# Peptides against a protein of PDB entry 6IDX, part 37

Target 1, 380 residues: chain A of PDB entry 6IDX
Amino acid sequence: KELAKLSADVTFATEFINMDGIIVLTRLVESGTKLLSHYSEMLAFTLTAFLELMDHGIVSWDMVSITFIKQIAGYVSQPMVDVSILQRSLAILESMVLNSQSLYQKIAEEITVGQLISHLQVSNQEIQTYAIALINALFLKAPEDKRQDMANAFAQKHLRSIILNHVIRGNRPIKTEMAHQLYVLQVLTFNLLEERMMTKMDPNDQAQRDIIFELRRIAFDAESDPSNAPGSGTEKRKAMYTKDYKMLGFTNHINPAMDFTQTPPGMLALDNMLYLAKVHQDTYIRIVLENSSREDKHECPFGRSAIELTKMLCEILQVGELPNEGRNDYHPMFFTHDRAFEELFGICIQLLNKTWKEMRATAEDFNKVMQVVREQITRA

## One batch from the design tools (peptide; made by RFdiffusion4, then SolubleMPNN)

Design b1_p10_5_s4 (from b1_p10_5, 6 letters changed)
Fold by OpenDDE base, seed 3:
Structure b1_p10_5_s4 (fold): chain B 380 residues (1-380), chain A 10 residues (1-10)
Amino acid sequence: as target 1 above (380 residues)
Amino acid sequence: MVYLPTPKAK
């Protein structure tokens, strides 16, 4: 107990480390000897002193043995553990994962996200915080293939549901530390959009053009039997499509695929538009048709707006950036929806369309509308 | 999962 208190002092820590004090603490954990009547208390203080000593950055995390890792992972995977031992064990695992890729690999073999989810199903917010912190560390340090699997897995839906029910909807105020870990989880999940955000559309790819054609079909042909496409020649069809792409508010009316060659937001904007058109079809059709039937120069260009809004949302959400230690702003909707980014886009595009109407905007006011919408999104 | 409280040192 006294050692754990003194270990927070850098002068004491330096001297204790120079006396091989950390090696003694690690051996106490490695021995696993439950023979002492006060073993749990002694172990809790041992782990506390170990953390406080390691937090000074004097000793490399790579010094820890495989036996030590297995003992700490064992405290996290066992169904009955002292709260203090569990808390310190989660924090030690987090620090090991963050500080060493070799330790990450060993830890990822000993523990699963499913085991960590069980630590979220408790009333102790500190345990919940350290469990999410360890999940975040594992997610951050995972290879790209494993990150994508972790993100797409049923495990993430379950994780979001458990966080929603046991953390966000819990009867306790969310502390700053928990809010930070929720923010980190949000950022790490939205960073999976970076690939699509940086993917340029190929204007010559027919399959990608067919997505744009599907957006047109959903907006304008939703009630028309596909059989009654008038058999007028290829040129009249091209002219018709150019008109439709103008009504959709694309900048390039001849080849809308060119609007998706800019990165960011690249193909991610098209993904958002297609999601809106398929999942929220009535909202999509309404937004498009309200603006396509206007000849008063107050039409909101949907295609251009969707692209610039997607880019703006990527900037606001810091897609492709590492989490900042000082931030704790998370969106509760991230935990309520599987497609939270696309749902956020669907809310924000309606806000943009409303703001455009309220401002009586023209195409010249586009940047002013986007600035007002940015302020509205960032204040909500 | 049942968490045991750390025994307070007497």
Scores: peptide ipSAE 0.000, ipTM 0.375, DockQ to the pose 0.042
Fold by OpenDDE base, seed 5:
Structure b1_p10_5_s4 (fold): chain B 380 residues (1-380), chain A 10 residues (1-10)
Amino acid sequence: as target 1 above (380 residues)
Amino acid sequence: MVYLPTPKAK
C-alpha cells in the first residue's frame, strides 16, 4: 500500500527501479501464489505499484515476461475476481497494448474481445470503462486484417448492444472517462471506412459500373414493365442512360463512374447511395424523382449531393484521424444501428434535399446549401 | 462474473 503510493513519485520510482524493485513486483505476480493472508489486497497494491512505476516511462513495457502477461490475462478471464485486481489488470493490459506491438500480439492471443464484453455486463462503470479502454487499445493497435476481423458485423453488433443496454441505458450517469471511451470506440469504428473513402472507382471495372446501373434501374425502371424496355438500337439506349444519369444528378452524365474517382470520398459515396437505394428504396426513389421531374432549374443533383455529403460526413466524423484525448462527444446512433454511417447518410441526404427546396436553390447555390447543411448536422 | 471486494486491512 505504501509502495503503491510512493510509486507515483518519479524520484522514488527511479530509485526503486534502479534497485530492481520492479522485477520483484513482476515475480510476485508471476508466482500466482494465493497462500498469503490478504492475497487479494496485496496483489491489488502490487499491480497498482507496478502500473504507477511503468507510467513514468523509465522501463520499457517489453521487459515483461509471457508468464506475467498470462497471469494478468488470467485475472481478466477469471469468473470471480477482486474488483481492484480486475481494474488494474485491465489498465496494465491497455498500457501494454498501447506501448508495444509485440505485447499487443501476445495479449491478442490470450484475450478475446468476447471476454472483455463480459466485463461490460455489470453495474460497475469503472470496470466497464477499463474494459472499453482495453477494447479500444486492441482495436487501435490491431493490424488491418485483424481490425477487420474484430469489426465483423456480429461481434460489433453484440458489443454495441451490450454498451447500449448496460452503459448508455444504465442506471448511472455516464462519467467523463466513459464518455471519452465511447467517443474513442466510435472514432475507431468509423475509421474502418477509411479504406473505402480512399478507394477510387475504376471506370473500367464492370462490377462497379453495374452498381451505378442498378442505381438507375431502381430509380427509373422500378415501375416499368420489363417488357417495355425499348428494343430500340444501342445508340438510343446510350442516349437514354445519359439522360437518366443527368436526372440522377451525376456531374459526368456520360460516365458517372468518373464522379467516384476523387478521393475522398471515393467508393464510400457509392456504397452509401447503394445502401439508400436498397434499404430505403422509397426514400431514394422519392428524392430522385422529385428532382428529375423539375424543369425550373431548382433540381437538387442527387449524385453530386451524395458524393459531397459523404465527404462532409467523413470530415465531421474525422474518418482516418486518431481520437482526441479532450473529446467526450459520442453519437447514440452509433450504438443503435448496425450501419450507423449509412443511416446517418440517409438522414442527412433527406435534410440536404429539404434544405435545397427551402432555399429554392439552383446548381449555383450548391456550396451554400452544403454549408447550411454542415451547420445543421454539426448542431444536431 | 462475480466481483469480490478487496478485504479492508484491519
Scores: peptide ipSAE 0.000, ipTM 0.378, DockQ to the pose 0.041
Fold by OpenDDE base, seed 4:
Structure b1_p10_5_s4 (fold): chain B 380 residues (1-380), chain A 10 residues (1-10)
Amino acid sequence: as target 1 above (380 residues)
Amino acid sequence: MVYLPTPKAK
């Protein structure tokens, strides 16, 4: 207990470390000897002292043994552990993951996100916060393949559901620390969109061009059998498609693929448009047809609007950016939907279309409409 | 909660 308190002092910590005191603490954890009276209390203070000593940055985290890691991981993986031990163990693992790629690899072998989710199903918001912090650390330090696996796994869907039900919809106010960890989780998850955001459309890729054609088909030919492959069109059909791409509000109505060559938002805008067209077909058709039937120059260009809105959402959600310290703004919608980004796009494109009508906007007002929509999204 | 500073990329 006194050691744990004194370990917060840098002068004491320096002298204690110089005396190999930290090695003694690690050996106490490694021994796993439950034979002492008040073992749990002693262990909690040992872990506190260890964490406080390591926080001075005098000793490398790589000094810890695999046995130590397994003991700490064991305290997190066991269903009935003292709350104080669990809290310190989560914090130690977080620190290990953040400070050492070698330790990350070892910890990722010993602990699953599924085990950490169990610590979210508790009433203690502090334990919940440390569990999310460790998940965030693992997600941040994971190689790209493993990050994608973590995001696609049932664990991520389940994690969002558990956070929604036990944290966001909980009877307790969300503390700043929890709000920060929810923000971090959101940023790290949306950073998986960076690849698509930075992917340029290849105008020569037929499969990508077929997606644009599918957007046209869904909007204008909803009753037409898909068996008419787009490739067999006479010049008259090509001229018809150019008109339809203009009505869809593409900037390049001759070759809409060119609108997706700019990054950001690249192919991510096309993904959002296709999602809207397939999942919210009635909304998509309504937006397109309402604007395509206007002859008054007050048509909202859907294609251009969808691209610029996707870019705006990437900026608002900090796609491709590292989480900022002191930020605690998270979107509850992130935890309500599996495809939260695409659903957010679907809401925001309707807001944009509404705002365009209310402003009686023309193509010249486009940037003003986008600015108003940005303010509406960021204040909601 | 030990606010682990995000390690500034040195």
Scores: peptide ipSAE 0.000, ipTM 0.388, DockQ to the pose 0.078
Fold by OpenDDE base, seed 2:
Structure b1_p10_5_s4 (fold): chain B 380 residues (1-380), chain A 10 residues (1-10)
Amino acid sequence: as target 1 above (380 residues)
Amino acid sequence: MVYLPTPKAK
């Protein structure tokens, strides 16, 4: 206890470390002291002193043994643990993951996200916070392949559901530290969109062109009686499609694929359009047909609007940026929907279409409409 | 998981 208190002092820490005191603490953990009542308290103070000493940055985290890591990971994975030991063990693992890629690799072998999710199902918000912090650290330090796997895993849906039910809808106010960890998780998850945001469409890729053709089909052929499939020649069909792409509001209505060569938002805009068209088909068809039937030059160009809105949402959500330590703002919708970005897009494209009508906008007003929509989204 | 309370040191 006295050691743990004194370890917060940098002068004491320096002298204690110079006397190999930290090695003594690590060996106490490595010895696997049984969780007896008196030993649990001693261990909790040992872990506190260890963490306080390491926080001075005098000793590298890489000094710890694999046995030490296994003991700390063991305290996190055990079904019955002292709260103070668990809390300190989560904090130590977080610090190890954040400060050493070598320790990350070792820790990622010893613990699972599923084990950490179990610590979210408790009423102790401090334990919940440290569990999310460690999940975030593991997610941040994961190589890209493993990061995508972590995101696609059923574990992410489960994680969001558990956070929603046990943290956000919990009977306790969310503390600043928890709000920060929820923000970090949101940022790290939206950063998975960066690849698609930076992926250019290949205008020569037929499969990508078929997606654009599917957008046209859903908008214009879904209500057409199959009996009137115009058997007319290939040239009349090409001219018809050019008209349809103009009605869809693409900037390049001759070759809409060219609109997706700009990065950001690249293919992510096409993903959002296709999601809207398939999941919210009635909303998509309504927006497209309402604007395609206008002859008054007040048509909202859906294709252009969807691209620029996707880019705007990426900017607002800071897609591809690291989490900011000073931010605590998270969107509850992120935890309620698996496809939260695409759902946000679907809400915002309706807002854009409404705002365009209210402003009686023309194509010349496009940037002004986008500015108003940005202000509306950022105030919500 | 069951959390055991740390005994308050007397």
Scores: peptide ipSAE 0.000, ipTM 0.374, DockQ to the pose 0.041

Design b1_p10_6_s1 (from b1_p10_6 with S3K S10E)
Fold by OpenDDE base, seed 5:
Structure b1_p10_6_s1 (fold): chain B 380 residues (1-380), chain A 10 residues (1-10)
Amino acid sequence: as target 1 above (380 residues)
Amino acid sequence: SLKLTPFSVE
């Protein structure tokens, strides 16, 4: 207990480390010997002292043995561990993951996100906070392949559900520390959109062009009996599609693929448009047809608006940026939807279309409408 | 740093 208190002092820490004192603490953990009176209390103070000593940055985290890692991971994976030991073990693992890629690899072999999710199902917010912090650390330090796998995993849906039910909808106020970890998790999850945001459309990729054609089909052919596709010559079809792409509000109505070559938002805008068209088809068709039937220059260019809105949402959500330590603002909707970004896009595109109408905007007002929409989104 | 606040040793 006294050692744990003194370990917060840098002078004491330096002297204690110079005496190989930290090695003694690691060996106590490595031994796993439960034969001591007050073992749980002693271990909790040992882990506190170890963490406080390591926090001075005098000793590399890489000094820890695989046996030490396994013992700490064991305290996180075993049921009915003392709360004090569990909290400190989670914090130690977090620090290991954050400070060493080698330790990340070893820890990722010893623990699963599923095991950490179990610590969210408790009524202790401190444990929940440390568990999310470790999940965030693992997610931050994961290589891109594993990070994407973690995101696509059923585990993320389950994680969101558990956070929603046991943290956000809990019977207690969310503390600043928990709010920060929820913010971090949100940022790290939205950062998975960065790849798509930075992916340029290839105008020569037929599969990507077929998506744009599908957007046209959903908007304009959904009510047309396929039998009435007039067998009019190839030129009339090209001219028809050019008109349809103009009605869809693409900037390049001859080759809409060119509108998706700008990064950001690249292919992410096309993903959002396709999601809207397939999941919210009635909303999509309504927005497109309301603007396609206008001859008064007050048509909202859907294609252009969708691209610029996607870019703006990426900017608002800070996609590709690291989490800031001072922020604790999280969006509960992120935990309620599997496709929260695309759903947010679907809400915001309707807001944009409404705002455009209310402003009686023309194409010259486009940037002004986008500014008003930005203010509306950031105040919501 | 994503690190939580140090433990108060009461």
Scores: peptide ipSAE 0.016, ipTM 0.467, DockQ to the pose 0.085; fails the geometry check
Fold by OpenDDE base, seed 4:
Structure b1_p10_6_s1 (fold): chain B 380 residues (1-380), chain A 10 residues (1-10)
Amino acid sequence: as target 1 above (380 residues)
Amino acid sequence: SLKLTPFSVE
């Protein structure tokens, strides 16, 4: 206990480390010797002292043995562990993951996100916070392939559900520390969209062009049999498609693929449009047809609006940015749906279309409408 | 830093 208190002092820590004191603490954990009276209390103070000593940055985290890592991971993975030991073990694992890529690899082999989710189902918000912090650390330090796997895993979907039900909808106020970890998780999850946001459309890729054609088909040919392959169009059909792409509100009516060559938002805008068209087909068709039937210059250009809205949402949600210290602004909606970004886009495009009508906007007012919509989204 | 605040030892 006194060692744990004194370990916060840098002068004491320096002298204690110079005496190989930290090695003694690691050996106490490695031994796993439960035979001592007050073992749990002793272990809790040992882990506190270890963490406080390591926080001075005097000793590399790479000094820890695999046996030590396995013991700490064991305190997180085993049921019915003392809360004080669990809390400190989560914090130690977080620090290991954040400070050493070698330790990240070892820890990622010893623990699963599923095991960490069990610590979110408790009434202790501190345990929940440390569990999310460790998940965030693992997510941050994961290689790109593993980050995508973590996001797509049942564990991540389940994590969102558990956070929603046990944290956000809990009968207790969310503390600043938890709100920060929820913000971090949100930022790290939206950063998975960065690849698509920075992917330029290839105007020569037929598969990508077929998606744009599918947007046209859903809007204007919803009752027509898909049997007419898009490629066999007579000159008259090409002229028809140019008109349809104008009615869809693309900037380049001849080759809408050119509208997706700018990054950001690149292909992510097309993904959002396709999601809206397929999942919210009635909403999509309504928005397109309401504007395509207008001859009064007050038509809202859907294609252009969807691209600029996608870009704006990426900016608001900090896509491609690292989490900032001191921020705690998370969006509960992120935890309510598996495709929360695309659903947010679907809500915001309706808001944009409404705002455009209310403002009696023309194409010249486009930037003004976007600014008003930005303010509406950021105040909601 | 994603690191949580140090433990109170009190």
Scores: peptide ipSAE 0.016, ipTM 0.484, DockQ to the pose 0.086
Fold by OpenDDE base, seed 2:
Structure b1_p10_6_s1 (fold): chain B 380 residues (1-380), chain A 10 residues (1-10)
Amino acid sequence: as target 1 above (380 residues)
Amino acid sequence: SLKLTPFSVE
């Protein structure tokens, strides 16, 4: 107990480390000797002293043995552990993952996200915070290939549901530390969109062009009886499609694929448009047809608007940026739905279309409308 | 690194 308290002092820590004191603490954990009276209290103080000593940055985290890692991971994975030991063990694992890629690899083999999710189902907010912090650390330090797998895992849907039900909708106020971890998790989740945001459309890729053609089909052919498919003339079809792409509000209505060559938002804008068209088809058709039937130059260009809105949302949500330690702003809505970004896009594109009408905007007002919409989104 | 709140050594 006294050692744990004194270990917070850098002068004491330096002298204690110089006396190989930290090695003694690691060996106590490695031994796993449950035979001592008050073992749980002694272990809790040992882990506290270890953390406080390591927090001075005098000793490398790589000094710890695989046996030490396995003992600490064991305290997190076992169902019946003292809360004090569990809390300190989660914190040690987080620090190990953050400070050493070698330790990350070893810890990722010993602990599953499913085990960490179980620690979110408790009433203790400190345990919940450290469990999310360790999940965030594992997610941040995961190699790119494994990061996508972690995102696609059923664990992410379950994780969001558990966070929503046990943390956000919990009967306790959310502390600053928990709010920060929720922010970090949100940022790391949105960073999965970075690949698509930075993916340029290939105008020569037929499969990507077929998606744009599907957007046209959903907007203009969904209500048309398939029996009235106009006749076989290839040239009349090309001219007809150019008109349809103009009505869809693409900047390049001759070759809409060119609008998706700008990164950001690249293919992510097309993903949002296709999601809207398939999941919210009535809303999509309404927005497109309402603007396509206008001859008054007050049409809202859907294609251009969708691209620039996707880019704006990426900027607002800081897609591709690392989490900032000073931020605690999380959005509960991103824990309510698996495709929360696309749903946010669907809400914001309706807001944009409404704002465009209210402003009686023309194509020259486009940037002004986007600025007003940005202010509306950032105040909500 | 998130400075974890020092564990209260009560």
Scores: peptide ipSAE 0.015, ipTM 0.493, DockQ to the pose 0.080
Fold by OpenDDE base, seed 1:
Structure b1_p10_6_s1 (fold): chain B 380 residues (1-380), chain A 10 residues (1-10)
Amino acid sequence: as target 1 above (380 residues)
Amino acid sequence: SLKLTPFSVE
């Protein structure tokens, strides 16, 4: 207990480390000897002292043994561990993951996200906070392949549901520390969009071109009886599609694929448009047809607007940026839906279309409309 | 460093 208090002092820490004191603490954990009277209390103070000593940055985290890691991971994985030991073990694992890529690899083999999710189902917000912090650390330090797998896994849907039900909808105020970890998890989740945001459309990829054609089909052919397919002339068909792509509001109405070659937002804009068209078909058709029927130059160009809105949302959500230590602003909606970014896009594109109408905007006012929409989104 | 607050040693 006294050692744990003194370990917060840098002068004491320096002297204690110089006497190999930290090695003695690690060996106490490694021994796993449960036969001592007051073992749980002694272990809790040992782990506190260890963490406080390591927080001075005097000793590399790589000094810890695999046996030490296994013991700490064991305290997180075992259901009957004292709350005080569990909290400290989660914090130690977080610090290990954040400070050493080699320790991350070892820890990722010893613990599962499923085990960490079990620590979110408790009423103790501090345990919940440390569990999310460790999940965030693992997610941050994961290689891109594993990060995407973690994102696609049943674990993420379950994690979001558990966070929503046991943290966000809990009958307790969310503390600043928890709000920060929820913000971090949100930022790390949005950073998974970076690949799509930076993916250029290939105008020669037929599958990508078929998506643009599907957007046209949903907007214009879904209400048309298949019997009214106009006659066999390839040139008349090309000219018709150019008109349809103009009505969809693409900048390049001859070759809409060119509008998706700019990164950001690249293919992410096309993903959002396709999601809107398939999941919110009535909303999509309404937005497109309301603007395609206008002859007064007050048409809102859907294709251009969707691309620039996707880019704006990426900028607002800081897609591709690291989490900021000073921020604690999280959006509960990102825990309510699996496709939360696309749902946000669907809300914001309706807001944009409304704002365009209210401003009586023309194509010359496009940047002004986008600025007003940005202010509306950032104040909501 | 996204480190959480130090533990109370009380």
Scores: peptide ipSAE 0.021, ipTM 0.541, DockQ to the pose 0.103

